# Ledger of designs, part 10: peptides against a protein of PDB entry 3ZN8

Target 1, 125 residues: chain A of PDB entry 3ZN8
Amino acid sequence: LEEYDKIQKKMEDVMEGKGKLTLRDVYAQIIALRKMGPLSKVLQHIPGLGIMLPTPSEDQLKIGEEKIRRWLAALNSMTYKELENPNIIDKSRMRRIAEGSGLEVEEVRELLEWYNNMNRLLKMV

## One batch from the design tools (peptide; aimed at target 1 W71 W114)

Design b1_p12_6_s2 (made by RFdiffusion4, then SolubleMPNN; from b1_p12_6, 6 letters changed)
Fold by OpenDDE base, seed 4:
Structure b1_p12_6_s2 (fold): chain B 125 residues (1-125), chain A 12 residues (1-12)
Amino acid sequence: as target 1 above (125 residues)
Amino acid sequence: SALLQLISDFLR
């Protein structure tokens, strides 16, 4: 709970433009959420989500869980420098991460694209 | 959590 609260506070600070979201922050958040159980249980604990998003189907939850596992594999294959500053991840690094994680390069690219989109959104808030 | 919501939205 304490770790989760720290991550939440950091995320709030980032949302307020007081910080930068890193892949380390993403990793920490995913791990904290995984401690709450499967994605279904995690989603149930998000205030207002039931109002903002329809309840995912079982198949959607399964897909989501698999995607989280794949992203964790990618994140686990990154160096500390890459996690702290994902912008340094070039094509060579991306290929290494993909090979190390057993993922397609496109899946690593998707994670990075998501991260970049998130950071763009956070900068607009 | 905003991150959770965004992850959820992305996983949708």
Scores: peptide ipSAE 0.145, ipTM 0.710, DockQ to the pose 0.403
OpenDDE base, seeds 1, 2, 3, 5: peptide ipSAE 0.132, 0.131, 0.138, 0.129; ipTM 0.714, 0.710, 0.704, 0.707; seed 3 fails the geometry check

Design b1_p12_6_s3 (made by RFdiffusion4, then SolubleMPNN; from b1_p12_6, 8 letters changed)
Fold by OpenDDE base, seed 3:
Structure b1_p12_6_s3 (fold): chain B 125 residues (1-125), chain A 12 residues (1-12)
Amino acid sequence: as target 1 above (125 residues)
Amino acid sequence: SELLRLIAEFLR
């Protein structure tokens, strides 16, 4: 709970333009959420999500849970410098991360693309 | 949380 509160405060600071969201923050948030239980339970605790998004099917939840596991594997294979500054991740680093995590390079690229898109969206809010 | 919302949207 304390970790979650710290992440929430940091997210507020980022939204106010006082900070930057990193992959370390993403990792910490995913871990905090997983402590709340299965993805289905986690989603129920997200304010406004049930209003903004249709309820995921059981199959979608399973796919999502697997995606989270794969992303955690990728994040666990990154260095601290990469987590703090994902922009330094070049093709060589991406391949290393993929090999270390048992993922395809394209899956690591997908994670990085998601992160970049999220940061762009947060700057618009 | 915006982060959680974005994660959920992507995982969907």
Scores: peptide ipSAE 0.098, ipTM 0.671, DockQ to the pose 0.418
OpenDDE base, seeds 1, 2, 4, 5: peptide ipSAE 0.097, 0.094, 0.100, 0.092; ipTM 0.673, 0.673, 0.673, 0.666; seeds 1, 4 fail the geometry check

Design b1_p12_6_s4 (made by RFdiffusion4, then SolubleMPNN; from b1_p12_6, 8 letters changed)
Fold by OpenDDE base, seed 4:
Structure b1_p12_6_s4 (fold): chain B 125 residues (1-125), chain A 12 residues (1-12)
Amino acid sequence: as target 1 above (125 residues)
Amino acid sequence: SALLRLLTEFLR
């Protein structure tokens, strides 16, 4: 709980323009959430989700869990420098991360694209 | 919440 609260506060600070979201922050957040249990339990702790989004089907939860597992594998295959500054991840680094995580290069690219989109959204907040 | 946004974008 304490680790989760620290990461939430950091995410709030980033949304307020007081910091930068890194993949290290994303990793820490995912790990903290995973301590709460499966994605279904995590979603129960998100205020307003059940009101604003349809309850995910069991199949959607399984897909989400698999995606989390795969992205954690990618994140675990990154260096500290890459986690802090994902912009340095070139084609060679992306291939290494994919090979180290047992993922396709396209899946590593998807994670990086998601991160870039999140950073764009946070700058608009 | 920031977490909701993160997870929503993560699951997309």
Scores: peptide ipSAE 0.116, ipTM 0.697, DockQ to the pose 0.392
OpenDDE base, seeds 1, 2, 3, 5: peptide ipSAE 0.116, 0.099, 0.103, 0.102; ipTM 0.698, 0.689, 0.696, 0.689

Design b1_p12_7 (made by RFdiffusion4)
Pose (drawn by RFdiffusion4):
Formats: sequence, C-alpha cells, structure tokens
Structure b1_p12_7 (pose): chain A 106 residues (1, 21-125), chain P 12 residues (1-12)
Amino acid sequence: LLTLRDVYAQIIALRKMGPLSKVLQHIPGLGIMLPTPSEDQLKIGEEKIRRWLAALNSMTYKELENPNIIDKSRMRRIAEGSGLEVEEVRELLEWYNNMNRLLKMV
Amino acid sequence: SFLTTLITEKLK
C-alpha cells in the first residue's frame, strides 16, 4: 500500500498488491474502460515481471538522480549485473531524467 | 500524484 527517495518508496509499493491498480486512488478524474487493463495480467503470467524493476535496484542511490553522468562504461555495468542488455538499459536511463523533468513543470 | 501517474503509465 528529492525525487529518488520518492521513486523507490513508491515503486516498492507497486508490487505488494499486484501489480496493483491504485492508479485510480489519487485521480478524481474518470477512466475509459475495463477491456484495456486486461493486458496487465499477461506480464503476470510469466515467471518474471518487468525489466525496469531489474536494473532499477542495480544502481546507486545517487546514480538515479542524474543518469546523465552515465556513459558507455556505466550502461553495460548495470546491464550484465541485472541480466538485461545495453539497449534495455538505455530505455530505463533515459526515463529517470524524464520523471525529474516533467515533475519540474508540476 | 503526478509522479505516480508517470510511473504507473510507463509501467503499463
């Protein structure tokens, strides 16, 4: 049930209920339909879950703040340690900056 | 709330 600390405290809560659906707990707005979140149980069917929650905890509590400092020597680092590929790391690293970015405009 | 939306939408 400044940002990095929040990201962990939040994503850790996003597993002890599902992947839960509390996405509709702090949104006074309305939804769309039900035949759409059905593709959420598909990723649950596999013995595994997601690649993001992998290399996510395979990083220092400071490397997540400014993933820009990460080079080709640092991408392969959290790649082989998590079992993901260099490509699967990029999509993860280029996202840590997005959250810290779009949040500024909030 | 906004950070939750970003995370949950991206995880979907």

Design b1_p12_7_s1 (made by RFdiffusion4, then SolubleMPNN; from b1_p12_7, 6 letters changed)
Fold by OpenDDE base, seed 2:
Structure b1_p12_7_s1 (fold): chain B 125 residues (1-125), chain A 12 residues (1-12)
Amino acid sequence: as target 1 above (125 residues)
Amino acid sequence: SELLRLIAEHLR
């Protein structure tokens, strides 16, 4: 709960324009979520911005969990500088990260694209 | 959490 509160505060600061969300923040959030149990249970406790997410099927939960595991592998293969400044990750860095994590380059690109989109959305709130 | 919502949306 304490780690979750720190993450929430960081997110609030980013939404208020007082900070920048990094991949290190994403990593911390993923780890915190995993400690809380199945993603479905965690999502049920998130006060939605008015959007109640339907309960995912067991298969959807498995797919989501696998995706998270793969993203964690990618994050664990990044340098501190890359985690703090994901915008420096070029094609060469993506290939290295993919090779180090056992992922396809496209999966690393997908993670970075997701991060960029998320960071943009948080800045608009 | 907006981050958690975005994660959930991406995983769908």
Scores: peptide ipSAE 0.043, ipTM 0.593, DockQ to the pose 0.421
OpenDDE base, seeds 1, 3, 4, 5: peptide ipSAE 0.031, 0.041, 0.030, 0.024; ipTM 0.565, 0.582, 0.571, 0.555

Design b1_p12_7_s2 (made by RFdiffusion4, then SolubleMPNN; from b1_p12_7, 7 letters changed)
Fold by OpenDDE base, seed 4:
Structure b1_p12_7_s2 (fold): chain B 125 residues (1-125), chain A 12 residues (1-12)
Amino acid sequence: as target 1 above (125 residues)
Amino acid sequence: SALLQLIADHLR
């Protein structure tokens, strides 16, 4: 819970333009959320999500859990410098990360694209 | 959390 609160504060700071979301922050958030239990429980802790998004099916939750595990593997294969500055991840780094995590390069790219989109969104709120 | 919402949205 303490780690979760720290991450929430970090996100708030980023939304206020007082910081930058990094993949380290993403990693910490995922770990903190996983301590709360399955993805189903995680989603229950998001106020208003049930109103904005349909409740995921059990199969969707399983897929989500698997994807989170895969992304964690990718994040665990990144260097500290990459986690702090994801923009330095070129094709060579991406391939290394993919190989180290047992993922396809496209999956690593997807994670990075998601991060970029998230970071853009947080800055405009 | 915006992060969680986007994760959920991305996984759908």
Scores: peptide ipSAE 0.056, ipTM 0.639, DockQ to the pose 0.390
OpenDDE base, seeds 1, 2, 3, 5: peptide ipSAE 0.049, 0.023, 0.019, 0.045; ipTM 0.632, 0.540, 0.555, 0.623; seed 3 fails the geometry check

Design b1_p12_7_s3 (made by RFdiffusion4, then SolubleMPNN; from b1_p12_7, 7 letters changed)
Fold by OpenDDE base, seed 4:
Structure b1_p12_7_s3 (fold): chain B 125 residues (1-125), chain A 12 residues (1-12)
Amino acid sequence: as target 1 above (125 residues)
Amino acid sequence: SALLQLIADFLR
């Protein structure tokens, strides 16, 4: 709970423009969420989500869990420097990460694109 | 919440 609260506070600070989201922050958050259990349990702990988003089906939860596992594999294959500064990840680094994680390069690209989109969104808030 | 947006975007 304490670790989760620290991560949540940091995420709030980032959304308020007080910080920058890194892949290290993403990794830490995923790990904290995983400590709460499966994605279904995580979603239950988010107030108002049921109002903003339809409740995912069991199949959607399974897909989400698989995606989280795959992204964790990618993150675990990154260097600390890459996690702190994802913008340094070029095609060569992306390929290495993919090979090290057993993922397709496109999946690593998807993670990075998600991160970039998230960071843009947080800057607009 | 930041977490909501993070998860929502993760699932997409």
Scores: peptide ipSAE 0.117, ipTM 0.703, DockQ to the pose 0.408
OpenDDE base, seeds 1, 2, 3, 5: peptide ipSAE 0.105, 0.113, 0.114, 0.114; ipTM 0.695, 0.701, 0.690, 0.692

Design b1_p12_7_s4 (made by RFdiffusion4, then SolubleMPNN; from b1_p12_7, 7 letters changed)
Fold by OpenDDE base, seed 5:
Structure b1_p12_7_s4 (fold): chain B 125 residues (1-125), chain A 12 residues (1-12)
Amino acid sequence: as target 1 above (125 residues)
Amino acid sequence: SELLKLLAEHLR
């Protein structure tokens, strides 16, 4: 709970333009959410999500759990410097991360693209 | 991705 509260405060600071969302923040949030239990339980603890997202089937939950594991593998293959400043990740770094995580380069690119889009969106709000 | 959707909603 304490770790979760720290992450929430960080998110609030970013939303107010007082901070920057990093992949370190994303990583910490994923870990905190996983400690709440299976993905089905995690989704129930996110305010408004049950209203905005359809209830996933058991098969969708399994797919989601696998996706979480894959993203964590990518994040675990990044250096601290890369997590703090993802903009430094060039093609060479991206390939290293993919090889280290057992992912395709395209999957790593997708993660980074999502991060960039999310960070832009949060700055606009 | 369900994870991406979850993160998008939670980070708002």
Scores: peptide ipSAE 0.023, ipTM 0.601, DockQ to the pose 0.167
OpenDDE base, seeds 1, 2, 3, 4: peptide ipSAE 0.023, 0.022, 0.022, 0.024; ipTM 0.601, 0.597, 0.592, 0.611; seeds 3, 4 fail the geometry check

Design b1_p12_8 (made by RFdiffusion4)
Pose (drawn by RFdiffusion4):
Structure b1_p12_8 (pose): chain A 106 residues (1, 21-125), chain P 12 residues (1-12)
Amino acid sequence: LLTLRDVYAQIIALRKMGPLSKVLQHIPGLGIMLPTPSEDQLKIGEEKIRRWLAALNSMTYKELENPNIIDKSRMRRIAEGSGLEVEEVRELLEWYNNMNRLLKMV
Amino acid sequence: NLKEEILNNLLN
């Protein structure tokens, strides 16, 4: 049930219920339909879950703040340690900056 | 989807 600390405290909670659906707990707005979140049980069917939660905990509690400092020598680092590829790391690293970015405009 | 869920929770 400044940002990095929140991301962990949040993503950790996003596993001990599902992948839960509390996405509709702090949104007074309305949804769309039910035949759409059905593709959430598909990823649950595999013995695994997601690649993101992998290399995510395979980083220092400071490297997630400014993933910009990460180079070609640092991408392969959290790649082989997590079992993901260099490409699967980019999509993850280029996102840590987005959260810390779009949040500024909030 | 996970990106949107996290962002929606942070933004709201």

Design b1_p12_8_s1 (made by RFdiffusion4, then SolubleMPNN; from b1_p12_8, 7 letters changed)
Fold by OpenDDE base, seed 4:
Structure b1_p12_8_s1 (fold): chain B 125 residues (1-125), chain A 12 residues (1-12)
Amino acid sequence: as target 1 above (125 residues)
Amino acid sequence: SLEEQLLSLLTN
């Protein structure tokens, strides 16, 4: 919980323009969430969300867990420089990451696109 | 989706 709070504070700082979100931050967040259990349980700790969020089925949990596992594999295949500056990841780097993680290049692209979208969203807030 | 869940956690 303490680690989760630190990550949340970091995210707040980013939203306030005091920093930038990196893939390292994403990695840390995923690890923290996994330690806390299913994402639904984590969301239940957020005031106003816990009561109305449907409990995911076992199948949905498995799908989510698989997605997290795949993204972690991709992140673990990145260099520190790439994690800190995802914008340097070109086609060659994406292919290397995909090969190292056992993923398709499209899956790596999906992760990066997700990151980019999230970063844009945080800047808009 | 998991992606949406992660986004919501990071933006809240």
Scores: peptide ipSAE 0.087, ipTM 0.626, DockQ to the pose 0.512
OpenDDE base, seeds 1, 2, 3, 5: peptide ipSAE 0.027, 0.082, 0.037, 0.037; ipTM 0.528, 0.629, 0.533, 0.523

Design b1_p12_8_s2 (made by RFdiffusion4, then SolubleMPNN; from b1_p12_8, 5 letters changed)
Fold by OpenDDE base, seed 2:
Structure b1_p12_8_s2 (fold): chain B 125 residues (1-125), chain A 12 residues (1-12)
Amino acid sequence: as target 1 above (125 residues)
Amino acid sequence: RLEQELLNILLN
């Protein structure tokens, strides 16, 4: 609960333009969500999700859980400096992270693109 | 709200 509240407050600060979402924040959020259970249980605990989104199929939940697992492997292969400042991740760093996580470079690129898109969206709200 | 946005972005 306390770790989750810290992440929410930091995300509120980012939405207010008082901060920047980092990959460390993403990591902490994924871990906090996983403490609530598998993605299927997490989705059940989100009020209004069943009204705003069609209930994901079991196959979509499995794909989402596997994607989260892969992204955690990538995040665990990053340095502290990379987690705090993802913009320093060049092609050489991206390849090292991919090799260390057992992922394709494209999957690491997808995570970084996702992070950049999310951080842009949070600044526009 | 933010968890839902995170999940929407993870799933899409």
Scores: peptide ipSAE 0.081, ipTM 0.656, DockQ to the pose 0.142
OpenDDE base, seeds 1, 3, 4, 5: peptide ipSAE 0.019, 0.086, 0.021, 0.022; ipTM 0.531, 0.665, 0.548, 0.570; seed 3 fails the geometry check

Design b1_p12_8_s3 (made by RFdiffusion4, then SolubleMPNN; from b1_p12_8, 8 letters changed)
Fold by OpenDDE base, seed 4:
Structure b1_p12_8_s3 (fold): chain B 125 residues (1-125), chain A 12 residues (1-12)
Amino acid sequence: as target 1 above (125 residues)
Amino acid sequence: SLREQLLKLLTA
């Protein structure tokens, strides 16, 4: 709970132009959410989700859980430097991360693209 | 929020 609040504050700070969202932050967020239990339970604790997103089916939840595991695998395969500065991740690093995590390079790319988009959005707000 | 975006990514 406390850790989650810290993450939220970090996010708010970033949105205010203070600091930068890193993959370390993303990792922390995922871990914090997972501590709440299965994805289904996590979703229940997200205000407004029921309005913004339809209730996921059981299959969707399974897919989500797997995706989380895969993202975590990728993140766990990154160096601290990469987590703090994801922009340094070039094709070579991406391939290494993919190999280390058992993912396809495209999956790692997808994660990074998502991060980049998220970071851009936060900076624009 | 970040969590919402994450969830969108995961459930999409």
Scores: peptide ipSAE 0.050, ipTM 0.605, DockQ to the pose 0.128
OpenDDE base, seeds 1, 2, 3, 5: peptide ipSAE 0.048, 0.016, 0.019, 0.036; ipTM 0.608, 0.475, 0.456, 0.583; seed 3 fails the geometry check

Design b1_p12_8_s4 (made by RFdiffusion4, then SolubleMPNN; from b1_p12_8, 7 letters changed)
Fold by OpenDDE base, seed 2:
Structure b1_p12_8_s4 (fold): chain B 125 residues (1-125), chain A 12 residues (1-12)
Amino acid sequence: as target 1 above (125 residues)
Amino acid sequence: SLREWLLSLLTN
């Protein structure tokens, strides 16, 4: 819970323009969420989600869980410098990360694109 | 928010 609170504070700071979300933060958040249980249980802890999104099917949950697993593999294959500064990850680094995580380069690219979009979104909120 | 984060994961 303490780590979760720290992550939430970090996200709030980013939304207020105080700092930048990094992949280290993403990693920490995923780990914190994993302590709450599988994706299905995590979703149960989010009030009002049922209003915003229909209850995910079992297949959707499986897909989401698999994606989280794959992204964790990618994150575990990154250096500290890359986690703190994802913008330095070029094609060569992406290939290394992909090989180290057993993913395709396109999957690593997808993670980075998601991160960039998320960071932009948080700054706009 | 956490909700937005999770929604983004599920949508992507």
Scores: peptide ipSAE 0.129, ipTM 0.672, DockQ to the pose 0.137
OpenDDE base, seeds 1, 3, 4, 5: peptide ipSAE 0.105, 0.125, 0.110, 0.131; ipTM 0.665, 0.673, 0.669, 0.674; seeds 1, 4, 5 fail the geometry check

## One batch from the design tools (peptide; aimed at target 1 Q29 R69 W114)

Design b2_p13_1 (made by RFdiffusion4)
Pose (drawn by RFdiffusion4):
Structure b2_p13_1 (pose): chain A 106 residues (1, 21-125), chain P 13 residues (1-13)
Amino acid sequence: LLTLRDVYAQIIALRKMGPLSKVLQHIPGLGIMLPTPSEDQLKIGEEKIRRWLAALNSMTYKELENPNIIDKSRMRRIAEGSGLEVEEVRELLEWYNNMNRLLKMV
Amino acid sequence: KRAFLTKLLAEKL
């Protein structure tokens, strides 16, 4: 049930219920339909879950703040340690900056 | 801020 600390405290909670659906707990707005979140149980059917939660915990509690400092020597680092590929790391690293970015405009 | 982070995380998942 400044940002990095929040991301962990939140992503950790996003597993002990599902992948839960509490996305509709702090949104007074309305949804669209039900035949759409059905593709959420598909990723559950595999023995695994997601690649993102992998290399996510495979990083220092400071490297997630400014993933910009990460180079070609640091991407392969959290790649082989997590079992993901260099490409699967980029999509992850280029996102940590987005959260800390779009949040500024909030 | 919390709600917005929830949206971003939910979209990522």

Design b2_p13_1_s1 (made by RFdiffusion4, then SolubleMPNN; from b2_p13_1, 6 letters changed)
Fold by OpenDDE base, seed 4:
Structure b2_p13_1_s1 (fold): chain B 125 residues (1-125), chain A 13 residues (1-13)
Amino acid sequence: as target 1 above (125 residues)
Amino acid sequence: KRSALLQLLSELL
């Protein structure tokens, strides 16, 4: 609970423009969510999600859980410098991360594109 | 204001 509250507060600070979201912050959030159980249980604990989103099918939950698992493997294969500054991840680093995580380079690219899109959205708030 | 984790999850799904 206390670790989750720290991550929530940091995310609020980033949304207020008081910080930059890093892949380390993403990693910490994924870990905190996984401590709550499977994605299905995590979604049940989010007030209002069941009102705003159609209840994901069991297959959508499995796909989401697998994607989270794969992204966590990629994040675990990153260096501290890469987690803090993902913009240094060139094609060589991306390939190393993919090989170290057992992922395709395209999956690592997708994670980085998602992070870049998220960080753009957070700068618009 | 509790939406940032939901945005992360909605883009992960």
Scores: peptide ipSAE 0.098, ipTM 0.672, DockQ to the pose 0.348
OpenDDE base, seeds 1, 2, 3, 5: peptide ipSAE 0.092, 0.090, 0.086, 0.096; ipTM 0.683, 0.679, 0.678, 0.669

Design b2_p13_1_s2 (made by RFdiffusion4, then SolubleMPNN; from b2_p13_1, 8 letters changed)
Fold by OpenDDE base, seed 4:
Structure b2_p13_1_s2 (fold): chain B 125 residues (1-125), chain A 13 residues (1-13)
Amino acid sequence: as target 1 above (125 residues)
Amino acid sequence: KKSALLQLLSDLL
């Protein structure tokens, strides 16, 4: 609970423009959510999600869990400097991260593109 | 299909 609340507050501070979202923050959030249990339980704790999104099928949850696992593998293969400043991740770093995580470079790119999109949205608020 | 994780993390942000 306390670790989750600290992460949520940090995310709120970032949304308020008081901080920068890093991949370290993303990692910490994923780990905190994983402590709550399977993705199904995590989704139940998100206010309004059950109103806006149909309840995911068991297969969709399994795909989501696999995606979390793959992204955690990528994040675990990053250096501290890369986690704190993901914009330094060039093609060479992406390849190293992919090789170290057993992922395709495209999957590492997808994570970084997602992060960049989130960080753009956060700057518009 | 937007990943359920991407949606989850977007809703938590």
Scores: peptide ipSAE 0.102, ipTM 0.681, DockQ to the pose 0.144
OpenDDE base, seeds 1, 2, 3, 5: peptide ipSAE 0.095, 0.099, 0.092, 0.083; ipTM 0.686, 0.687, 0.683, 0.669

Design b2_p13_1_s3 (made by RFdiffusion4, then SolubleMPNN; from b2_p13_1, 7 letters changed)
Fold by OpenDDE base, seed 2:
Structure b2_p13_1_s3 (fold): chain B 125 residues (1-125), chain A 13 residues (1-13)
Amino acid sequence: as target 1 above (125 residues)
Amino acid sequence: RRSALLRLLSELL
């Protein structure tokens, strides 16, 4: 509970322009979610999600769980400096992270693109 | 407070 509240507060601070979302924050959030259970249980605990989003199929939940696992592998292969400032991740760093995580470079690129999109959206709201 | 978590998950899927 306390780790989740710290992450929520940090997301609020980022939305208020008082901070920056990092991949360390993403990592901490994924771990906090995993402590609540599989993605299916996490989605069930989110008030109003079942009203705004169709309940994901079992296959969509499996795809989502596998994606989370792959992104955790990538995040675990990053240095502390890369987690705190993902903008330093060049093509060479991206390849090293991919090799260290057993992922394709494209999958690491997709994580970084998602992170960049998330940071843009949090600053617009 | 729209859970920043909801937005994170909706873009992860």
Scores: peptide ipSAE 0.101, ipTM 0.671, DockQ to the pose 0.377
OpenDDE base, seeds 1, 3, 4, 5: peptide ipSAE 0.090, 0.087, 0.100, 0.093; ipTM 0.675, 0.667, 0.669, 0.665

Design b2_p13_1_s4 (made by RFdiffusion4, then SolubleMPNN; from b2_p13_1, 5 letters changed)
Fold by OpenDDE base, seed 3:
Structure b2_p13_1_s4 (fold): chain B 125 residues (1-125), chain A 13 residues (1-13)
Amino acid sequence: as target 1 above (125 residues)
Amino acid sequence: RRAELLRLLAELL
């Protein structure tokens, strides 16, 4: 609970322009959500999400959980400097992260693209 | 191998 509240406050601070979302913040969020249980249980605890989004099928939840596990493997293969400043991740760093995580370079690129898109979206709010 | 290991170690610092 306390770790989740800290991360929610950090997301609020970032939406208010009082901070930058890092991959460390993303990692902490994923870990906090996983401590609450399976992704299915986490989604059930978000008020209004079940009204606005179709309830994900069990297969969609499994695919999402597998993607999160792969992204955690990539994040665990990053240095502290990379987690705090993902913009330093060049082609050499991406390949190292991919090799260290057992992922394709494309999967690491997808994570970084998602992060960049999220930071762009949060700057528009 | 040794040069790559040294590079990996330098990237971890």
Scores: peptide ipSAE 0.113, ipTM 0.658, DockQ to the pose 0.020
OpenDDE base, seeds 1, 2, 4, 5: peptide ipSAE 0.030, 0.090, 0.058, 0.064; ipTM 0.557, 0.622, 0.591, 0.593

Design b2_p13_2 (made by RFdiffusion4)
Pose (drawn by RFdiffusion4):
Structure b2_p13_2 (pose): chain A 106 residues (1, 21-125), chain P 13 residues (1-13)
Amino acid sequence: LLTLRDVYAQIIALRKMGPLSKVLQHIPGLGIMLPTPSEDQLKIGEEKIRRWLAALNSMTYKELENPNIIDKSRMRRIAEGSGLEVEEVRELLEWYNNMNRLLKMV
Amino acid sequence: EDLQEDILRNLLN
């Protein structure tokens, strides 16, 4: 059931119920439909889950704050350690900055 | 993408 500490304490809670659907717990707004979140059980069918939760915990508790300091020598690092590819790491690293960015405008 | 959006929505709200 400043940001990095929140991200972990949140993503860790995003597994012990599903992938849960509490996305509609702090949103007074309304939804769209039900035939859409049906593609959530598809990723559950596989023995695995997602590539993001992989290289995510394969990083220091400070490298997630400013993923900009990460180079070509640091991407392949958390790649082979997590089993993902260099390309699957980029999509993850270029996202840690987005959360710390779009959050500033909030 | 869905997980990213869900995380963002929870952080933003």

Design b2_p13_2_s1 (made by RFdiffusion4, then SolubleMPNN; from b2_p13_2, 9 letters changed)
Fold by OpenDDE base, seed 2:
Structure b2_p13_2_s1 (fold): chain B 125 residues (1-125), chain A 13 residues (1-13)
Amino acid sequence: as target 1 above (125 residues)
Amino acid sequence: SELEQQLLSLLLS
């Protein structure tokens, strides 16, 4: 919970325009949340925003859990510099990360796109 | 996607 609190503070700083969300932050957040249990249990602990989403089916939860595992593999295949500055990740780096994580390049691209979208949204809050 | 929205919600929680 302590690590989770650190990430929450970082998220608050980002939302206030005082910082920038990095992939290292994303990684830490995922790990912290996973300590709460599987995705199904994690979602149960999210009031407000979570209740606004439809309850996922068991199959959807399994898909989500697998996706998280894949993204963690990608994150574990990134260098510290890439985690701190994802914008430096070009096609060559993406291919290396994909190979190292056993993923398709498109899956790595999807992660980066998700990150970019999230970071933009946080800056607008 | 629904998954992206869920993950976004997790990080914003």
Scores: peptide ipSAE 0.100, ipTM 0.676, DockQ to the pose 0.398
OpenDDE base, seeds 1, 3, 4, 5: peptide ipSAE 0.097, 0.098, 0.097, 0.099; ipTM 0.673, 0.668, 0.672, 0.670

